Peptides against a protein of PDB entry 6RGO. Designs and how they scored, part 201

Target 1, 392 residues: chain A of PDB entry 6RGO
Amino acid sequence: MALKLLGFNQDATCFSVISSNKGVTIYNCDPFGKCFELEKSTSNDEELDFLVEMLFSTSLIAVVDKTIGASKRKKLKIVNTKRKATICELTFPHEIMDVIMNRKIICVVLKSDQIFVYDISCMKLLRTIDVRGEKLKSTSKFRNSEAVGDIGVRVSLSTDNNSILCYSSYSKSDKENAPLNDIVVFDALKCIQINVLPAVHQSNIVCIACSPDGMLMATASEKGTIIRVFKTIDTENDEPILVNEFRRGSRPSRISEMKFNHDNTLLACVGESDTIHIFALPVTTTEADANEDDTLQQSSHSLSSSINGLQYISKGLANRFGKIIVSKIPTQSQQRHVAYIKIPENAKYRIGFPKDTTNTIHICGEDGNYLVYSIPRNEVGPCTLVKSNTFD

## One batch from the design tools (peptide; made by RFdiffusion4, then SolubleMPNN)

Design b2_p15_8_s1 (from b2_p15_8, 7 letters changed)
Fold by OpenDDE base, seed 1:
Structure b2_p15_8_s1 (fold): chain B 392 residues (1-392), chain A 15 residues (1-15)
Amino acid sequence: as target 1 above (392 residues)
Amino acid sequence: SVEEKLAEAMAEKMP
C-alpha cells in the first residue's frame, strides 16, 4: 500500500501516517500499536493528502485535508482523538501549507506566506505575520504567486512554553527574485520579533529546526550540503552567533526534516539521501554549573578535543550593499556527522527524539518500518538497531 | 465550551 509519512509528535511517543486505503493513522511507539484512525471520508481513489499535527501524548490533533478536490485545504480542524470529535474548525483565506504547535501556541502557515499565531487554549488569534507584506514595503513588484513552486515560508517552534518561533523571510534585495534566506526569530507568546538573521544561506531556506528550549536553530538551504546552527536570541556586536556549521555531504540533496534532541546535544537530519545524519553539538555550559565536581570532566574531554570551539564570530562581511552575509566557515572546520543510519534509496523517512533516552532516535519510513536506533556517543559510526516494528 | 473541550483534549493520555 502507498504510505505517506506525516511525522513524529514533539516527544517521539507517536507518529502519524496516511494510508491510501485507511486514511490517517496515528501509531504509538511504545507499546507499538494503533492509537487513532481517521477514516477516509470519500470512496474516491484520489491520492490522500493531509496535515496532521499532534500535541505530545495528548488527544489533541490539528488536521487539514489537503486532498486534491477536497475543497478543505483552507480548513483547520481541531480534533479530540479520544472522543473522535471535532472541537472547533477555522477557515483561512488561503491554502494551509503547514501547522505547528506546542502546549501554548498553534501556528498556521498559508500559501500566501502568512503565519497565523493562535493561543491554543482558546483558539484566539494573537498575531498575523505577513512575510510578503514586509517584502512589499521594500519592493513594489508583486511576485506572481504562480511561479512559487515548492519554495514557501518554513517555520519551526520550540516545544517548550517559551514558544520561540523561527521562520524564513525574504532578504531585503532590490532584485525581483529575493530569496527566502533570512530567518526571523519571534516570541509567539508576546508577539515580538526578537532577532533577524540575514542571508544565513545563499539560496532559499527549505528546512528549519528550533531546539526544544528555543535557544538554538538549525537551517538548511535547497542545496542541503551545509547545515548551520545559530543562537536564536543572543547576538554578539549586533551580529548573529553561528554556533556550528555541519557538512551533510558534498552532493546537493534536499533535507526534509531536522530535529534537535531534548538536551540540545544532537542534531539529526533526514531527506532525499540514503542516510540520516546525526551531528554532535557542543554542550553550552551555562556559567552557573561550572562550580560542581571536577570528576565529570574526564569523560567529556575525549570528544571535546576535536570540537575546538571556534566561536566563529561571523564577522559579517558587509557586502558593498550593506548586507551582512554570514561568512562561510572554512571547509576544513566544517564538522561531519558523529553517527548515521542507512535507509533505503527513495524511501522517505521521518525522525524523532524520545525525551527519556538522549542517545536514542526513532525513525519511520514510507516502506512501513518503525525503527529505534541507539546512537554511539564516543565514536563516529553507524547507529545500532535496537527495535523494529512494521505498519501498514 | 470550546475552551473546556480544548483543555480536556490537551490533558495527556494517562497510560
Scores: peptide ipSAE 0.643, ipTM 0.940, DockQ to the pose 0.640
Fold by OpenDDE base, seed 2:
Structure b2_p15_8_s1 (fold): chain B 392 residues (1-392), chain A 15 residues (1-15)
Amino acid sequence: as target 1 above (392 residues)
Amino acid sequence: SVEEKLAEAMAEKMP
């Protein structure tokens, strides 16, 4: 049977899949088991395609039926899984490309490069973000949907209540084919743009991850060889702060998903390669807790690998347009993974970090495997398989 | 209302 993975929820307590025979199924991770099923509405042998966004382990889900021939690709259904009932339905002018939510906000990304931001408590529209801006509306040449692959606006939302939205934007270039290589950081609650990170890659951004607290962002381009991690809000001399630059590999390979763990100490990435990579982030000690009591010198020999935080002061070569190009960190100073998982090359995998165990990763595959791995703390090496389950 | 149904779904765990 063909399985298609939809992904984990925000805390990796559940994951969703499309089964060709059953429709959408949601599994609980622990205890492992089916918790919800959305029946196939059509008897046709059409390949099922859905977007399903979960809200943690709650009974709230957002569903889009993307199946070919379905007049539903523009419809967002908010469903109560326990009641098996539609709460409300929204219809958009264009096909829905992505849906992301937290406890405060739901964001809907359209094929028109628009982001609709809603207050989830009442489904009131807070903002419409037009990523193309007004000037690009005139070139109504629909990118022939055939030739321009899956290059659209990418989004990520903090899982906390601060609701920091990160999205890819078009570089200000007079070229008709401006790359989606800028990032905008947006407060989705206040509807205010906080920051703009210009030209974070040379090509289109295809993957973005926001940290759970919204303080960090990871980005990857179509090449998928380099992952960059930035601060979202903080700037140094009005310039973006590059925290890390990671090398996934030397060969181009698309990254489909990245996630931070809940304490911002790890970043995982998965995609078209046979390997999930896990990178260590430097612990940003917030200076604020410096005032409490001196006493417990418990010498936790945390191997502070003195990753000399090379403050890559990106000597932004101000290009002729005043845009700071993030200087390529020399290949020798690029950090590699601290841990990895080998996966089948022919199976798409999704990743999730559980809240309660910062050194554990959940993965699931279109091969029907749900796997729990332990991440090594003190050595560079493979993750250890702790638990496995199968689904169909 | 829709708001009450949203609040219910956000308060209830998935079955």
Scores: peptide ipSAE 0.684, ipTM 0.971, DockQ to the pose 0.852
Fold by OpenDDE base, seed 3:
Formats: structure tokens, sequence, C-alpha cells
Structure b2_p15_8_s1 (fold): chain B 392 residues (1-392), chain A 15 residues (1-15)
């Protein structure tokens, strides 16, 4: 049967799939089993297409039926899975491209490059973000959106209550084909733009991940060879906003999903390649004021590869010229993965990090495999399979 | 209300 993966929830306790025969199914990860099914509304052999966003392991889900007709693709249903009932329905002026939520906020991304930000508690609209802005509305004949591939506004939301929204934006280049290569950081609760990272890649950003706490973001371009990790907030310290640059590979390959683990120590990526890559992040030790006394020389060999070679182009020059010259981090400072998982070629996989086990990753495939891997801590190498289940 | 149903769905675990 053709399975289509929708993904894991925020804490990897559940994942959702589309089964051609059954409709949308949600599986619990532990104990493994089916917990919810949304039956197919149509008897026709039409290819099912849905967006489903879960709110952790709660009975609240957001559903968009994309299967039939332009009208359904504009409707967001909020559903109680336990009651099998629609709570409310919202209709948008354009097709819904993405839905992301946490315990405070729902963000709805439209094909018009608009982001609608809602308070989840009452479904009141807090903000409409127009990523194209008013100036671009005059010249943009609607790109006949069929031929321009899956290049739209990408979003990621922190899973915490701070509700930091990261989204891709168009560069201010006077070119008719400005790339979606800027990142905006937005406080979704206060409805305030807190940062703008210009030209973080040379091409369109196709994948964004926000850390659970909203303090970090990861970005990948259409090339998917380099992943960049940024601080979301400018610290008063002259610390670089660019924290890490990771090399996924030398060959171009689209990254479909990235996720941080719950303690910001790991970043995983998956996509069109036969390999899930896991990168180690430097633990930003908040210098808790270590009061002087306990000289316990635990020689934790922090792999502080001294990034001595980053010429700090001071914050002052970046603002004046509007180009954050992402100083080409010398190719020598690009870290590789610390761990990996081999997956079947041409199988789409999704990833999730469970909250309670920071060194465990959940993966599921359109091949019907749900797999739990242990991530090695002390060595660079393959992850170890801990548990496997199958679904249909 | 819609708000009460939202609060209920957010408080209840998935079955």
Amino acid sequence: as target 1 above (392 residues)
Amino acid sequence: SVEEKLAEAMAEKMP
C-alpha cells in the first residue's frame, strides 16, 4: 500500500501517516500502536493528500484535506481525536501550504507567502505576516505556481511557550527573482520581529528548524550540502550569530526535515539521501557563575576546535551595508556528522527526538518501518537499532 | 464554547 508520512509530533510520542486505504492514521510510539484514525471521506481511488499537525500527545490536531478541490485546500479543521469531532474550521483566501503549532500558537502558511498567527486557546488571529511585503505585490504576476517547484515560505516554531517563529523571507535584491534566503525571527506571542538574518544561503532556504527553546535555528538551502546553525537572538556580547556550519555531504541532496533534540546538543537531518545525519552542537554552557571553590579538574576534553580563523566582521559593518557577509567559514571549519543512520534508497523518512532520552532518535519510513535508534556519545559512527515496529 | 472545546482537547491525551 502507498504510505505517505506526515511526521512526528513535537516530542516524538506520536507520528502520523496517510494510508491510501484508511486515510490518516496516528500511531503512538510507546507502547507502539494505532491511537487515532481519520477515515477517507471519498470512496474514489484518488491520491490522498493531507496536512496534519499534532499538539504533542493531546487530543488536539489540525487537519487540512488537500485531496479534493481548491476549496478544501483552504480549510483548516481543528479536531478533537478522542471525541472524533471538529471543534472549529477556518477558511483562508489561499491554499494552505503548512501548519505548525505549540501549546500557545498556531501558524498557518499560505501559498500567497502569508503567515497567519493564531492564539490556539481561542483561535483569534494575532498577526498576518505578508512575507512578500506591499512593494512586491505590484510586479508579481502570480508565478504560475505549477512549474516553480516546492519553493515557498518555510517556517519553524519553538515547541516551548516562548513561541519563537523562524521563517524564510525574500532578500531585498531589486531582482525580479529574489531568493527566499533571508531568515526572520519573530516572537509569535508578542507579535514582534526580534531579528533578521540576511542572505544566510546563496539560494532559497528549503528547510528550517527551530530549537525547542527557540534559542537556535538551523537552515538548509536547495543544495542541502551545508547546514548553518544560528542564534535567534543577538546576545549583547560580540558573539557570532552563526554558531555552527555543518557539512551534510559533497553531493547536492534536498533536506526535507531537520530537528534539534530537546537539550540542543544534537541536530538531525533527513531528506532524499540514503543517510540520516546527526551533528553534535557545542553545548553553550551558560556560564553559571561557578563560584571559585571546587577545583575538580574533570578534564572533559571539550572538542573546542578553536575556530581561530573566523575574522569577526564586526556587527557595525553588517548593519551599514545590509549584507551580513556570511563570512565564508573556511571549508576547514565545517564539521561533519558525529552519527548516522542508513535508510533505504528512495524511501522518505521523518525524524523525531523523544523528550526523556536525548541520545535516542525515532524515525519512520514510507516503507512502513518505525525505528528507534541509540545515538553514540563517545565515537563517530552508526547509530544502533534499539527497537523496530511495522505499520500499514 | 469553542474555547472550552479547545481547552478540553488540549488537556486530554490522545486515546
Scores: peptide ipSAE 0.682, ipTM 0.971, DockQ to the pose 0.854
Fold by OpenDDE base, seed 4:
Structure b2_p15_8_s1 (fold): chain B 392 residues (1-392), chain A 15 residues (1-15)
Amino acid sequence: as target 1 above (392 residues)
Amino acid sequence: SVEEKLAEAMAEKMP
């Protein structure tokens, strides 16, 4: 059977798949099992295409049926899985490309490069972001959307209630084909632009991950060789703060998904390569105010490898046109993965980080494998398989 | 209402 992965929910407690014979299936991770099934509406042997966004382990899902005709591709259904009932339906002027949500916000990305931001509690529209319209204020030409079917506006949303939205935007280049290589950081609740990170890559951004708390963002271009991690809100001298630059590989390979773990200590990436890469982030010691009390000496041997040497190369070379060029970290100082998982070649995998176990990663494949791995902290090496299940 | 149904779906765990 052809499986198509839809992905994990925000806390990796569930994942969704399309089965060609059944329709959409949602699996619970622990205990492992099918928790919801949405049957295909048609008896036709048409290739099933759906968007499904889950809201944690709640009965709320957002569904877009992309299988049949241009009309359904413009419809977002909000469904109660327990009741098997549509709560409401929204119709958009253009095809829905992506849907992301948290407990406060749902964002709908259209093929028109528009982002519709809704209050999930009432499905009221808070904002329409027109990424093309913002470009047109600076550059007179639309990108011909027809030629590169898979490059569009990319989005990521914090899983917390702060609802930090990161999205790719068009650079303010006078070039006809301005790449989607800027990032906008947006408060989705207040509907305010917080920050703009210009030209974070040389080519189009194809993958974005926001940290669960919205304080960090990871970006990858269509080259997928370098992953950059930025602070989302904080700036240094009005310049973007580059926290890390990771090297996934030497060969170009598309990154399809990235995720932070819950404590922002790890970033995982997956894509067209035979390897899931896991990178270590510097532990931002938030100076937790040392309120005094209770003594539980968990001797976490923090191998504080004092990576002293990452000077914040906030040397945005403002080129002659006032564009901040994020300085490339020298290739020798590019961090490699600290851990990895080998996956079958040509198998699409999705990744998720569970909330309660920051050293664990959940993965699922179009090969029908759901796998739980332990991430080594004290050594660079392969992750250890802890649990495996199969699904159809 | 739609708001009540949304609140219900957000309060209930998936089966």
Scores: peptide ipSAE 0.693, ipTM 0.972, DockQ to the pose 0.851

Design b2_p15_8_s2 (from b2_p15_8, 6 letters changed)
Fold by OpenDDE base, seed 5:
Structure b2_p15_8_s2 (fold): chain B 392 residues (1-392), chain A 15 residues (1-15)
Amino acid sequence: as target 1 above (392 residues)
Amino acid sequence: SVEDLIQEAMEEKMP
């Protein structure tokens, strides 16, 4: 059967898929098995397309039927999976492009480049973010969605209760074709803009990942050769803090998904390439306030791999137009992956990090494979397959 | 209410 991957939930305890014949299926990862099915509402042989956002392993899901010809692409359903019941439906003025949630917030991204932020507890609208801003409302050139491919507003939300929302925004260039290469950091609970990272890439941002705690953000452009990791809130001299610059590859390849692990020590990326890449982040030793007592010599053999990678704080070259362009870190200081997984060519995969095991990664493929890998900590190399299951 | 049903769904584990 043709499978389409929807992805893992926030803690990689479940994943969702579209089966052409069945509709949406949710699988539990451990024990592995089917836990929920949303049957196809239409008998038509139309290619099924859905958005499904899960809330951890809870019975709360958000569903959008995106099937071509369906008048449902503007409707968000909040569903209880245990009751098999729709709790409520929201209708939007434009097609829903993405839905993301945590325990506090639902964000709905529209084709109009609007983000609707809701309090999940009552489905009350907290904020509408217009990413195009008021100036672009006059240019009634709806991006003819046929010619402008998958270049829309991208979002990521922290999985914690701080509810840090990162989204791509248009550069303030008065050019009609301004790239989506700025990032806005937004407190979704307080409805305040915290930070703006200008021109983090030269081209449109196509993938964003927020860390679970919302303190870090990873970005990738259409080129997908370089991943940048920034602090979300902290600034240095009113400039964005670039924590890391990773090289995925030398050849352009789309990155479809990135994820941080639960402790912000790893960043994984997947896309159109035959390889999932896993990068190590520097452990920010929070200076634990040296409260006195307990001498437990847990020999944390932190292999301080003395990658004295000089933190060349790439001084943002304020180019002549007052725009901070994040200077390209020299190719020699670009970090490579510490681990990798080989995947079949042309198979789409999704990734998830389990909460309790920071050295494991869950992956699932449109080939019907669910795989659990162990990530090496002491050496650079391939991940080890620990568990495999198949789904249909 | 919708709020009660959301809260219930958030407290319930998926089957």
Scores: peptide ipSAE 0.709, ipTM 0.975, DockQ to the pose 0.851
Fold by OpenDDE base, seed 2:
Structure b2_p15_8_s2 (fold): chain B 392 residues (1-392), chain A 15 residues (1-15)
Amino acid sequence: as target 1 above (392 residues)
Amino acid sequence: SVEDLIQEAMEEKMP
């Protein structure tokens, strides 16, 4: 049976899949089991395609049927899973490419590179973000939407109530083919742009992850060899703060998903490679609690990798054209994974971090495996399988 | 209202 993974919810308590025979199924992670099914509306052997965005473990979901007809691909249904009822339906001018939400905001990404931001409580439109801006409206050359691969606006939203929206934007280059290599940080509640990170990669950004608290953002380009982590809100001398640069690999490979854990100590990535990579983030110890003299000599040989303070002296090579190029961290300071999971070749996997266990990762595959792994704390190595379940 | 139904769905756990 062909399974298509839709992904985990915000806290990895549930995941959603498309089954060719059943339609959309949502599984609970613990206890493992089916909690919702959206039956196939059509008896035809057509390949099912859906977007499903969950709101944690609530009965609220957003659904887009992409299976048949250009009209359905423009409709967002808000559904109560317990009642098995559509609460409301919204119709968009263009195909829906992505839907992301938290307890405050729902964002709808269109094929037109527009982001519609709604107050979820009343489904009121707060903002339409036109990522193409006014300059690209005149160049009515629709990039032939057929042949240019899966390059579009990418979004990520904080899972907290701050509702920090990170999205990819076109570089302000006078080139007709400007890459989607800028990031905008947006307060989705206030509808205010907070920050702009220009040219964070040399090529289009294809994956973005916002931290649960919205304070960090991870980015990957089409090359998928380097992951960059930035502060979202904080700036140093009006310049973007690059916190980490991770090397996933030397070979190009698309990253399909990245996620932070709930305490911002880990970043996981998955994609077309046989390996899920997990990276450690520096814990910013707030200096405040250093004063209590508690002499517990626990010789945690913390790998104090001397993060020699990369004072990126952003010596303002403000080149005369005002484009801040995010300086690449020297290859010597590029960190590798601290942990990994091997997955079957060509199997698509999705990742999630549970809230209550910061050193645990949930993964699910189009092979019908739901797997729980323990992440090693004190060594670089493979994750340990803790639990496995199968779904169909 | 749509608002009441959304609020109800947000307060309810998935079955």
Scores: peptide ipSAE 0.704, ipTM 0.975, DockQ to the pose 0.870
Fold by OpenDDE base, seed 3:
Structure b2_p15_8_s2 (fold): chain B 392 residues (1-392), chain A 15 residues (1-15)
Amino acid sequence: as target 1 above (392 residues)
Amino acid sequence: SVEDLIQEAMEEKMP
């Protein structure tokens, strides 16, 4: 059967799939089983395409039918899964490209590079963000986005109530082909821009992940060789906004999804490669005042690879050209994965981190496998398979 | 209202 993965919910308690025979199916992870099905609207052997965004394990979902006709692709349905009822329907001027939500807001990304931010509680529009801005409206003939790959505005939202929205934006370069290589950090509740990270990659950003608390953001470009992790907010302490740079690999490969775990200690990535990579983030130990005394020499060989190299982002170049955040970090400071999972070649996988088990990762494949892995804590190596289930 | 139905769906667990 042809399966298409939609993804995990925010806490990896459920995942959604498109089955060519059934329509949209939602599975519960533990106990494993089917919890919801949305039947096909059409009897035809047409390739089903949907967007489905879940709200944790609640009965609230957002659904976009992308299967047939330009009109359906512009409609967002809010559905109660328990009642099998549409609560409301919103219609947009352009095709919906992405939908993301938490307990406070829904963000809807359009093919027009617009982000519509709604209060979920009443479906009131809070903000329309035009990523192209007013100046680009005049000259941009609709790039027939069909020809130059799936390059559009990428978004990620914090799963908490802070509702930090990170999105890719066009660089201010007067070039007709400005890359989507800036990041904007936005408070979606207050509708305030918090930060702008210019030129975080040399090419278009194709994947963004926000941490659950909205304090960190990870980015990957079309090359997918380097993942960068940033603080979303400028800290008063002159600390670098760029906190990590990870090397996924030496060969270009598209990253389709990244996720932080719930305590911001791990970042996972998946994509077109045969490998899910898991990276360790430095725990920002707030040095609470460690009082002097206990000399216990426990040789925690913390892999504090001395990130001494990041010091030279000198304050001085901030003036005329917007904060060049990505100075040439020496290729020497790039960390590798701490753990990995091998997946079948050409199988699309999705990833999720369960809330209660920070060293566990959930994965599901278009091969019909739902897999739970344990992540090694103190050793660089493969993850251990803990549980497996199959779905159709 | 739509608000009441959204709130209900947010309080209810998926079956």
Scores: peptide ipSAE 0.702, ipTM 0.974, DockQ to the pose 0.853
Fold by OpenDDE base, seed 1:
Structure b2_p15_8_s2 (fold): chain B 392 residues (1-392), chain A 15 residues (1-15)
Amino acid sequence: as target 1 above (392 residues)
Amino acid sequence: SVEDLIQEAMEEKMP
């Protein structure tokens, strides 16, 4: 059967899939089992396409039927899964490309490069962000760049109530083909722009992950060789703070998803490669813990490879046009994964971090495998399979 | 209301 993965929820307690024969199915991770099914509305052998965004393990989901007809692709249904009832329906001017939510905010990304920000509690529109409109103010020419189907606005939302929205924007270039390589950090509750990270990659950003607390953001370009982690809010001398630069690999490969764990100690990435990579983040000691003189010799064994390089984004060549090009961290200082999972070639996988177990990762594949892995803490190596289940 | 139904769905767990 052809499965299409939709992904895990915010805390990896559930995942959603499209089954060609059944429609949308949501599985609970523990205990493993089917908890919801949205039946296929049509008997036709049409390829099913849906967006489903879950709100943790709640009965609230957002659903977009993308299977049939240009009209349905513009409709967002808010559904109660327990009641099997549509609460409300919103219609958009353009096709819905993505939907993300937390307990406060729903963001709807359109094919028009617009982001509609809603208060979830009442479904009131708080903001329309026009990412193209910002580009057009910078570029006098409407290129109808037919969006080559893979390049669009990418978004990520913090899973907390602070509702930090990170989105890709068009770099200010006099070139008609400005890449989507800027990041905007936006307070979705207050509807204010907090920060702008210019030219964080040389090519279009295709993957963004916000940390659960909204304090960190990971970015990857269409090359998928380098992952950059930035502070979202904090700046130094009005310049973005690069916290980490990770090397996924030397060969180009698309990253489809990245996620932080609950405590911001790990970043995982998955994509078209045969390997899920897990990277260690430096623990940001909040200055508060510096004052408790408690001499607990926690022998945190010395996987302190000298991450002494808080590489200040040195003022890289301010090219004549005031573009802060994020200085490439020398290839020698690029951190590698601390752990990995091998996955079947050409199998699409999705990842999730459970809240209660910071050293575990949930993965699910279009091969019908749901797998739980233990992440090694004290060594660089493969993750250990702890649990496996199958779904259809 | 839509607000009440959203709030209910947010308080309910999936079955």
Scores: peptide ipSAE 0.705, ipTM 0.975, DockQ to the pose 0.852

